# Peptides against a protein of PDB entry 4ASU, part 20

Target 1, 270 residues: chain A of PDB entry 4ASU
Amino acid sequence: ATLKDITRRLKSIKNIQKITKSMKMVAAAKYARAERELKPARVYGVGSLALYEKADIKTPEDKKKHLIIGVSSDRGLCGAIHSSVAKQMKSEAANLAAAGKEVKIIGVGDKIRSILHRTHSDQFLVTFKEVGRRPPTFGDASVIALELLNSGYEFDEGSIIFNRFRSVISYKTEEKPIFSLDTISSAESMSIYDDIDADVLRNYQEYSLANIIYYSLKESTTSEQSARMTAMDNASKNASEMIDKLTLTFNRTRQAVITKELIEIISGAA
Target 2, 83 residues: chain B of PDB entry 4ASU
Amino acid sequence: FTFASPTQVFFNSANVRQVDVPTQTGAFGILAAHVPTLQVLRPGLVVVHAEDGTTSKYFVSSGSVTVNADSSVQLLAEEAVTL

## One batch from the design tools (peptide; aimed at target 1 D140 A210, target 2 S61)

Design b2_p13_1_s4 (made by RFdiffusion4, then SolubleMPNN; from b2_p13_1, 5 letters changed)
Fold by OpenDDE base, seed 4:
Structure b2_p13_1_s4 (fold): chain B 270 residues (1-270), chain C 83 residues (1-83), chain A 13 residues (1-13)
Amino acid sequence: as target 1 above (270 residues)
Amino acid sequence: as target 2 above (83 residues)
Amino acid sequence: SLEEARRQFRELL
């Protein structure tokens, strides 16, 4: 490579490093906020799931319609965040299909669709876009919940798949159940609950869905921002190493050029 | 007893004597060993009676309340403020 | 509706 080529490459990598450092700082700020906001959201979301855990709601085997909700975002450059969700979605969809169930998919965030569109396009009901620019709100979750409930797709059981935050360096893709109103109302384990008005139960289910979606969004966001921060840090370090290597190469090449020029001057071969 | 909004936790797995909740079907008191039930909140006053005799008041918007067979309670309000 | 409940809540504050 010529000195000019090396210089051009150095400039390019230095610019990339500036971008990755900037993105790291932005991700760090978003992570700090997300982690703070996740604490109450987790209590809230886990509280909403308590019924399903305690009642051990089971969907009859004859019920075949299963909804998979994958939760991520529109934003890239966050390591395996999206691919982890998509991988679990694929696995779940395959397992359900093997069990003779009908599977439909909802993507929260465009990245899910981007990964799964070729293999699962026919199973997608809807993809929610414009996710991840701002921290998710309960309002956002409510909109998603309402759209799902009003989609006209009747499901018996569902799975919401998202990345649960563990630490700044760790997340785990998890699945939580979603049940239809009919499944809940018909569940044997629900018989212990006092006479519940059908309208009350419907409204309760709407809240439950919104709550779970909100929780999943908060977990996902926190996981994503932490992963992005790590990814950008790694990218910045890699860029630094490349800069160092190229700088050494540049210096060696420059010395060689100077030496050559000196030899040519001394030899009179110029 | 768990009482939370999306943004704030008021009680997390706490033991309480009684919780008065405003529901769409009417206000009711949740006592120890209350029968399992599911209700939806209406805007109104939540009153938490602690075992130590202290009483805390909250104003809530919409949400849900769950009383489970194991006497666990989840009060989940979309919005809640301490009074 | 959730929206109506929110409205009512805000009106009471």
Scores: peptide ipSAE 0.240, ipTM 0.934, DockQ to the pose 0.107
OpenDDE base, seeds 1, 2, 3, 5: peptide ipSAE 0.012, 0.031, 0.037, 0.034; ipTM 0.863, 0.875, 0.882, 0.892

Design b2_p13_2 (made by RFdiffusion4)
Pose (drawn by RFdiffusion4):
Structure b2_p13_2 (pose): chain A 181 residues (1-270 with 5 gaps), chain B 83 residues (1-83), chain P 13 residues (1-13)
Amino acid sequence: ATLKDITRRLKSIKNIQKITKSMKMVAAAKYARAERELKPARVYGVGLIIGVSSDRGLCGAIHSSVAIIGVGDKIRSILTFKEVGRRPPTFGDASVIALELSIIFNRFRSVISYKTEYSLANIIYYSLKESTTSEQSARMTAMDNASKNASEMIDKLTLTFNRTRQAVITKELIEIISGAA
Amino acid sequence: as target 2 above (83 residues)
Amino acid sequence: AVKETLERAAARS
């Protein structure tokens, strides 16, 4: 309730809002990279339960939608392949998955809407390239919604700060008048 | 005729005369009228004879060539670079 | 041969 507590909390939530907004544009830039590389990947990959995701969270209902194997560390987190999503998925990554060894992944449509031999590794590559394009655009919205929630929180606390600031001024003033009187 | 690597796409549904292709057994030159077959590639060159008579030379490390019941061929390699 | 191809592709990663 003290001004010091409110000033500390404002700076704390402002730090979260700046970071979440900073990841909105990052997801927007990485999504643009992912879609640019999805066009040649879709024309490449055309011709047992496999779950395709990533280690990196903060992407909304992507890991929860998909429901030994299992690519993406967050899919094993419910009940394996690790270290994906940090860097764009290469064909070599899809090759290692095929080397260690009917498939579930998120297909890219737009920024809002989604759906859940040598040839076998091409399907894994097709799912990896589709997945990250889906993971990034969903994260673009997830951090956009978080930036909205943190901004609403700052507005509510600013009104508290103005009430407390007014209450401190009047209290100090009363202590002066009474001390005089 | 479709030729693509994971990185870039060279031909998108040609419309081409013939394509020389490296295969595990020697080499195969796929004409417009060729039997439906499924083949796997080896380290070798790919020569693309364009419809206007010109030539295109690329290199292939490995992959697959697929010619279907119709006059359609899809050639895909892990890496294809010039030169 | 498939295995060797996959190992070669993984080595180039």

Design b2_p13_2_s1 (made by RFdiffusion4, then SolubleMPNN; from b2_p13_2, 7 letters changed)
Fold by OpenDDE base, seed 5:
Structure b2_p13_2_s1 (fold): chain B 270 residues (1-270), chain C 83 residues (1-83), chain A 13 residues (1-13)
Amino acid sequence: as target 1 above (270 residues)
Amino acid sequence: as target 2 above (83 residues)
Amino acid sequence: SVVEMLKAIAARG
């Protein structure tokens, strides 16, 4: 490589390092906010899921329609955040198909669609785009819930798959159940909840769906920002190492060029 | 007893004496060992009676309340403010 | 592209 080539590459990597450092700072700020907002959201979301855990709602085996909701975002450069969700979705879809279930998929965030488009395009009902630019609100979750409910797909049970935040350095892909109104209404375990009005139950379930989606978005966002921060930090460090290596190469190459020129001068080959 | 909105937690697995909630079908009080039930909230007042005798009042916009067989209660409001 | 380079660098870390 010529000195010019090395210099060009150095300049490029230095510029990239500046970008990654800036992105790290942005991600750090977003992470800090997301973590703060996740605290109440987790209590709220776990509270919403408590019924399903305590009632132990079971879907009859003869019911075959299963909905998978994958939660991520539109933005990349966040490590394995999207691929982890997609991997879990694929695994779940395969298991359900093997069990003779009909599987449909909803993607929250464009990255899910991007990953699963070739293999699962026919199973997608809808993909929600423009996720991850702003912190998710309950309003956003409500919109998603409403669109799902209005999709016309009559599922029996479902799964929402998202990255649960554990720490700044770790997340875990989790699955939580979603149930149709019919499934909840017909569940034997719900018999202890006597005299529930059908309209009340419908409203309750719609609200619960929004709650679960909201919770999943908050967990996902926090995980994503943390992962992005880490990814950008790693990228910055890698760039630094490359700069150091290229700088050494530059210096060696420069010395070699000078030596060659001196030899040419001394030999009279001007 | 858990009482939370998407943005704020008021009670987290707390022991309380009684919670009065505004539901679409009417206001009712949740006592210890209340029968399991599900209700949706209407805009109104939530009153939490603590074991120590203190009473806290909240205004909620909408939401749900769940009373489970194990006496756990989840009060989830879309919006809630302390009064 | 700068974006592709960023992805490549981020993937190696």
Scores: peptide ipSAE 0.072, ipTM 0.924, DockQ to the pose 0.015
OpenDDE base, seeds 1, 2, 3, 4: peptide ipSAE 0.036, 0.030, 0.037, 0.062; ipTM 0.913, 0.914, 0.914, 0.924

Design b2_p13_2_s2 (made by RFdiffusion4, then SolubleMPNN; from b2_p13_2, 4 letters changed)
Fold by OpenDDE base, seed 3:
Structure b2_p13_2_s2 (fold): chain B 270 residues (1-270), chain C 83 residues (1-83), chain A 13 residues (1-13)
Amino acid sequence: as target 1 above (270 residues)
Amino acid sequence: as target 2 above (83 residues)
Amino acid sequence: SVKEMLEAAAARE
């Protein structure tokens, strides 16, 4: 490589390093906010899931329609955040298909579609875009919930898959159940809940879905920002190492060029 | 007893004597060993009666309340403020 | 990936 080539490469890597450092700082700020907002969201979301856990709602075997909701975002450069969710979605879809279930997929965030479109395009119902630019709100979750409920797809049971935040260095992809109104209303375990009006149950389920989606978004966002911060830090370090290596190469090449020129001068071959 | 909004937690697995909630079907008091039920909140006042005799009041918007067989209660309001 | 970006940046040169 010529000195010019090395210099060009150095400049390029230095520019990338500046970008990654900036992105790290942005991710750090977003992470701090996300973590604070996750605390109440977790209590709220887990509270909403308590019914399903306590009631032990079971879907009859004859019910075959299963919905998988993958929660991530539109934004890249966050390590394995998207691939982790996609991997679990694929696994779940395969398991359900093997069990004779019909599987449909909803992606929250465009990255899910990007990963799964080629292999699972036929299973996709909808992908929600414009996720991850701003912190998710309950309003956002409500919109997603409403669209899902009004989609016309009559699922029996569903799974929402998202990254649960553990720490700044750790997240875990998890699955939580989603049930249709019909499944809940027909569940034997719900018999202990006396005299529930159908309208009340419908409204309750709408809130429940919105609550769970909101919770998943908050977990996902916190995990994503943390992972992005780490990814950007790693990228910055890698860039630094590459800069050092290229700088050494530049210096060596420069010396070689000088030596060659001197030899050419001395030899009269110039 | 858990009482939370998406942005704030008021009670987390707390023991309370009674919770009065405004529901679409009417206000009712949740006492110990209340029968399991699901209700949707209407805008109104929530009154929490603590075991020590203290009472706290909250204004809530929409939401849900769940009374489970194990006497656990989840009050989840879309918006809630302390009064 | 950031790695891909770095690689792509390196390849465009």
Scores: peptide ipSAE 0.028, ipTM 0.905, DockQ to the pose 0.013
OpenDDE base, seeds 1, 2, 4, 5: peptide ipSAE 0.018, 0.135, 0.018, 0.022; ipTM 0.885, 0.936, 0.910, 0.900; seeds 2, 4, 5 fail the geometry check

Design b2_p13_2_s3 (made by RFdiffusion4, then SolubleMPNN; from b2_p13_2, 4 letters changed)
Fold by OpenDDE base, seed 2:
Structure b2_p13_2_s3 (fold): chain B 270 residues (1-270), chain C 83 residues (1-83), chain A 13 residues (1-13)
Amino acid sequence: as target 1 above (270 residues)
Amino acid sequence: as target 2 above (83 residues)
Amino acid sequence: SVKEMLEAAAARA
């Protein structure tokens, strides 16, 4: 490579490093906010799931309709955040299909659609776009919940799949259950809850749906921002190493050029 | 006893004596070892009676309350403010 | 109703 080529490459990598460093700082700020907002959201969301865990609600085997909600975002450059959710969605869909279930999919965030559209296009009900630009609110969760409730799609059981935040360096893709009103009302384990009005139960479930979606969005956002921060940090470090290597190559090449020129001068004077 | 909104936690796995909640069917008092139940909240006052005799009041806009067989209680409000 | 509440929340979003 000529000195000019090396110089051009150095300039390009230095520019990339500046961009990745800036993106890291932006991601760090968003992560800090997301983590603060996740603290109450987690208590709230876990509280919403408590009934399902404690009552051990089971869906009868004869029920065939299963809804999968994958939660992610529209934004890239965050490592395996989207692929992890998609992978688990695929696995769950395959397992359910093998069990003779009908599977439909809702994607929260455009990246889910981008990954799964080709292989699962017939199973998609709806994809929610414009996810990830702003921190998710309960209002955002309500929009998604309402769309599902108003879709007219009848399911027996569902799964919401999202990345749960563990730490700045760790997330785990998890699945939480969504139950239809019919499933929860007919569950034997619900018999201990006496004198629950059907309207009360309906309202309760609609609210719970929004709660679980909100929780999943908050976990997903925190995980995503943390992963992006890490990805940008790694990119910046990799760029730094490449700059060092190219600088050494530049220096060696420069010395070689000088040596060649000296030899040419000496040989031409002969 | 857990009491939270999407943006704020008021109680997290706390032991309380009694919680009064506004439900669609009226005021409902949750005591220790209350029978399992599910209710939807109406706008109104929540009163938490601590074991030490302290009473805290909150206004909630809407939400749900769950009393489980293990005596755990989840009070979830869309919006809640301390009074 | 909870549905009305969700609609109101959605409208604020």
Scores: peptide ipSAE 0.228, ipTM 0.941, DockQ to the pose 0.761
OpenDDE base, seeds 1, 3, 4, 5: peptide ipSAE 0.024, 0.022, 0.038, 0.025; ipTM 0.905, 0.902, 0.927, 0.913

Design b2_p13_2_s4 (made by RFdiffusion4, then SolubleMPNN; from b2_p13_2, 7 letters changed)
Fold by OpenDDE base, seed 3:
Structure b2_p13_2_s4 (fold): chain B 270 residues (1-270), chain C 83 residues (1-83), chain A 13 residues (1-13)
Amino acid sequence: as target 1 above (270 residues)
Amino acid sequence: as target 2 above (83 residues)
Amino acid sequence: DVVAMLREAAARA
């Protein structure tokens, strides 16, 4: 490589390093906010899931329609955040298909579609885009919930797959159940709940779905920002190492060029 | 007893004496060992009676309330404010 | 991946 080539590479890597450092700072700020907003969201969302845990709602075996909601975002450069969700979605879809279930997929965030479109395009119902630019709100979750409920797809049960935040250095891909109104209404375990008006139950389920989606979005966002911060830090470090290596190569090459020039001068070959 | 909105937690697994909730079917009081039920909140007042005799009032917009067989209660309001 | 971007940038350079 010529000195010019090395210099060009150095400049390119230095520019990338500046970008990754800036992105790290932005991710850090978003992470701090996301973590604060996750605290109440977790209590709220886990509270909504309590019914399903306590009632032990089971879907009859003859019911075959299963919905998988993958929760991520539109934004890349966050390590394995999207691939982790997609991997679990693929696994779940395969398991359900093997069990004779019909599987449909909803992607929250365009990255899920980007990963799964080639292999699972026929299973996609809808992809919600424009996720990840701003912190998710309950309104956003409500819109998703409403669209799902009004989609005309009569799922029996479903799974929401998202990254649960553990710490700044750790997340875990989790699955939470969702149930259709019909499944909840027909569940034997629901018999202990006193005469519930059908309209009340419908409204309750709408809130429940919105709550769970909201929770999943908040967990996902916090995990994503943390992972992005880490990814950008790693990228910055890798760039730094590459800069150091190229700088050494530059210096060696420069010395070699000088030596060659000196030899040419001394030998009269110039 | 858990009482939260998407943005704020008021009670988290707390022991309370009674919670009065405004539901679409009417206001009712949740006491110890209340029968399991699901209700949807209407805009109105939530009154939490603590075991120590203190009473806290909240205004809620909408949401859900769940009373489980194990006497756990989840009051989840879309919006809630302390009064 | 950022590493891929770095590699691509290094390759384009």
Scores: peptide ipSAE 0.024, ipTM 0.899, DockQ to the pose 0.013
OpenDDE base, seeds 1, 2, 4, 5: peptide ipSAE 0.022, 0.022, 0.023, 0.021; ipTM 0.898, 0.900, 0.901, 0.904; seeds 1, 2 fail the geometry check

Design b2_p13_3 (made by RFdiffusion4; failed a check: a repeat of another design)
Pose (drawn by RFdiffusion4):
Structure b2_p13_3 (pose): chain A 181 residues (1-270 with 5 gaps), chain B 83 residues (1-83), chain P 13 residues (1-13)
Amino acid sequence: ATLKDITRRLKSIKNIQKITKSMKMVAAAKYARAERELKPARVYGVGLIIGVSSDRGLCGAIHSSVAIIGVGDKIRSILTFKEVGRRPPTFGDASVIALELSIIFNRFRSVISYKTEYSLANIIYYSLKESTTSEQSARMTAMDNASKNASEMIDKLTLTFNRTRQAVITKELIEIISGAA
Amino acid sequence: as target 2 above (83 residues)
Amino acid sequence: ALEEALEEFREAL
């Protein structure tokens, strides 16, 4: 309730809002990289339960939608392949998955809507390239919604700060008048 | 005729005369009228004879060549670089 | 390590 507590809380939630907004544009830039590399990947990969995801969270209902194997550390987190999503998926990564050894992944449509031999490694590569395009655009909206929630929270606390600031001024003034009177 | 690596796409549904291809057994030159077959590649060169008579030379490390019941061929390699 | 794993995958084929 003190001004010091409110000033500290404002800076705390402003830090969250700046970070979430900073990841909205990052997901927008990384999505643009992912879609530019998806066009040649879709023309490349055309011709057992495999779940495709990533280690990196904060992407909304992507890991929860997909429901030994299992690529993406967040899919084993419910009940394995680790270290994906930090860097774009290469064909070598799809090859290692095939080397250690009917498939579920998120297909890219746009920024809002989604759906859940040598040839076998090409399907894994097709899923990896589709999934990260899907993971990044969903994260673009997830951090956009978070940036909106943190801004609404700052507005509510600013009104509290103005009430408390007025209440402190009047209290100090009463203590002066009474001390005089 | 479709030729693509994971990195870049060279030909998208040609419309081409013939394509020389490295295969595990020697080499195969795939003409416009070729039998439906499924083959696996080896380290070798790919020569693409263009419809206008010109030539295109690339290199292939490994992959697969697929010629279907119709006049359609899809050649895909892990890496294809010039030169 | 990925280049070595790719060579091993080629040999397996």

Design b2_p13_3_s1 (made by RFdiffusion4, then SolubleMPNN; from b2_p13_3, 7 letters changed)
Fold by OpenDDE base, seed 4:
Structure b2_p13_3_s1 (fold): chain B 270 residues (1-270), chain C 83 residues (1-83), chain A 13 residues (1-13)
Amino acid sequence: as target 1 above (270 residues)
Amino acid sequence: as target 2 above (83 residues)
Amino acid sequence: ELAKANAEFRASL
């Protein structure tokens, strides 16, 4: 490589490092907000899931329609955030198919579709785009919930797959159940709640779905921002190491050029 | 007893004496060991009666109420404000 | 109805 080539590469990597450092700071600010907003959202979302945990709602074996909701975003550069969700979605879809269930998929965030489109295109009902530009709101979750309910796909059971935030350095891909109104209304374990008007139960389920989606979005967002911050930090470090290596190469190459020029002058060949 | 909105937590696994809730089917009081039920909130007044005899009032939007067999209660409002 | 009621709620804040 010529000195010019090395210099050009150094300039390019230094620019990348500046970008990754800037992105790290942006991710850090978004993470700090997301973590604050996750605290109440977790209480709220876990509170909504409490019924399903306490009632131990089981889907009858004769029920074959399963919905998988994968929660991520449209935005890249966040490590394994999207691939972890997609991997679990694939695994679950395969397991359900092996059990003779019909599987349909909803993608929250375009990255899910980008990963799964080639292998699962026929199973996609809908993909929600523009996820991750702004912090998710309850309104956003309500829109997703409404679209799901209006999709015309009469699922019996579903799974919402998302990254649960553990810490700045850790997330876990998890699954939470989603049940249809019919599955909830017919569940034997729900008999202890029996004096519930059908309209009340329907409205309750709509809230529950929106609540769970909201919770999943908040967990996913917090996980994503933390992972992005880490990914950008790692990218910045890798760029730094490459700059150091190239700088050494530049210095050695420069010395060799100078030595060659001196020899040419001394030999009279120049 | 858990009472939260998407953005704020008012009670988290707290022990309370009574919670009065505005539901679509009517307002009712949730006492200790209330029978399991599911309800939908209408906009209105929530009153929480603490064990110490203090009362807290909240104005809530729509939402859900769950009373479980284990006497746990989840009050989840889309929006709520302290009065 | 709930949407309307929630809108009224928001307007009252």
Scores: peptide ipSAE 0.065, ipTM 0.929, DockQ to the pose 0.092
OpenDDE base, seeds 1, 2, 3, 5: peptide ipSAE 0.038, 0.032, 0.033, 0.042; ipTM 0.878, 0.878, 0.865, 0.929

Design b2_p13_3_s2 (made by RFdiffusion4, then SolubleMPNN; from b2_p13_3, 6 letters changed)
Fold by OpenDDE base, seed 1:
Structure b2_p13_3_s2 (fold): chain B 270 residues (1-270), chain C 83 residues (1-83), chain A 13 residues (1-13)
Amino acid sequence: as target 1 above (270 residues)
Amino acid sequence: as target 2 above (83 residues)
Amino acid sequence: ELEEAKKRFQESL
């Protein structure tokens, strides 16, 4: 490589390093906010799931319609965040199909669709875009819930798949159940809840759906920002190492060029 | 007893004596060992009676309350403020 | 020319 080539590469990598450092700082700020906002959201979300966990709602085997909601975002450069969700969605879809279930998919965030479009395009009901630029709000979750309820797809049960935040260096892709109103209403385990009005149960189900979506968005966002921060840190370190290596190569190449010039002068070949 | 909104936690797995909630059918008190029930909240006053006799008041916009067989209570409000 | 080249070499070390 010529000195010019090395210099060009150095300039390029230095620019990348600047970008990745900047992105790291942005991700760090977003992570700090997301982690703070996740604390109450987790309590709220876990509370929303408590009924379904404690009631042990079971879907009859003859019920075939299953909804998978994958929660991610539109934004890249966050390691395995999207691929982890997509992998779990694929696995779940395959298992359900093998069990003779009809599977439909909702993607929260464009990245899910981007990954699954080729293999699962026919199973997609809707994809929500513009996810991940701003912190998710309960309003956002309510919009998603409403759209789902108005989609006309009469699922019996479903799964919401998202990355649960563990720590700055760890997330886990998890699945939480969602149930239709009919499934909840027909569940034998719900019989212990006396005098539940059908309208009350409907309202609860709608509210619960929004709650679970909100929770999943908050977990996903925190996981994503943490993963992005880590990815950008790694990219910055890799760029630094490459800069050091190229700088050494540059110095060696420069010395070689000068040595060659000296030899040519001394030999009279110039 | 858990009482939370999407943005704030008021009680997390706390022991309380009684919680008064505003439901569509009316306000009722949830006592210890209350029978399992599920209700939706209307805008109104939530009153939490602690075991020590302290009473806390909250205004909620909407939400749900669930009393489970294990006597756990989840009060979830879309919006809630301390009064 | 040689002296200049020597100087450049010395500066590169």
Scores: peptide ipSAE 0.058, ipTM 0.876, DockQ to the pose 0.005
OpenDDE base, seeds 2, 3, 4, 5: peptide ipSAE 0.053, 0.055, 0.054, 0.053; ipTM 0.878, 0.875, 0.877, 0.879

Design b2_p13_3_s3 (made by RFdiffusion4, then SolubleMPNN; from b2_p13_3 with L6R E8R A12S)
Fold by OpenDDE base, seed 2:
Structure b2_p13_3_s3 (fold): chain B 270 residues (1-270), chain C 83 residues (1-83), chain A 13 residues (1-13)
Amino acid sequence: as target 1 above (270 residues)
Amino acid sequence: as target 2 above (83 residues)
Amino acid sequence: ALEEARERFRESL
């Protein structure tokens, strides 16, 4: 490579490093906010799931319709955030299909559809786009919940798959159950709640779904921002190492050019 | 007893004497060992009676309340403010 | 139900 070629490549990588450093700082700011907002959201969301954990709601085996909701975003450059969710969605869909269940998929965020569109296009009901530009609100979760409930698709049970935040360097893809109104109302374990009006139970289920979706969005967002921050840090480090290597190559090449020119002058071959 | 909104936690696994909640079917008090129930909140006052005799008041919008068989309670309001 | 509840809440303020 000529000195000119090396210089051009150095300039390009230095520019990439500047971009990745800037993106790291932006991700760090968004992460700090997301983590703060996750604290109450986790208490709220875990509280909503408490009924299902305590009541041990079982879906009868004769019920065949299963809904998978994958939660991520539209935004890239966040490591394995989207692929982890998609991988678990694929695994769950395959297991359910092997058990003779009908599986339908909802994607929260366009990246899920981008990964699964070729293999699972016929199973997609809807994809919610414009996810991840702003922090998720309870209003956003409510819109998703209502659209699902009003879609006319009757499911018996479901799974919401999302990345749970552990730390700035760790997340885990997890699954939480979703139950239809009919499944809850018919569950034997719900007999201790028999004094519940049907309209109350319907309304309760709307809140429950919105609560779980909201929780999953908050966990996903925090995980995504932390992963993006890490990815941009790694990219910046990799760029730094490449700059160092190319700088050494530049210096060696420069010395070789000078030596060649001196030899040409001394030999008269110039 | 857990009482939270999407943005704020008021109680997290706390022991309380009584919680008065505004439900669509009417206001009721949740006492120790209350029977399991599910209710939906209407706009109104939540009153929490702590074991130490302290009473706290909150205004809530909508949401849900769950009383489980293990006497755990989850009060989840869409919006809530301390009064 | 959620939207109706929000409207009722706004009216109660």
Scores: peptide ipSAE 0.084, ipTM 0.935, DockQ to the pose 0.118
OpenDDE base, seeds 1, 3, 4, 5: peptide ipSAE 0.031, 0.036, 0.050, 0.078; ipTM 0.902, 0.927, 0.931, 0.935

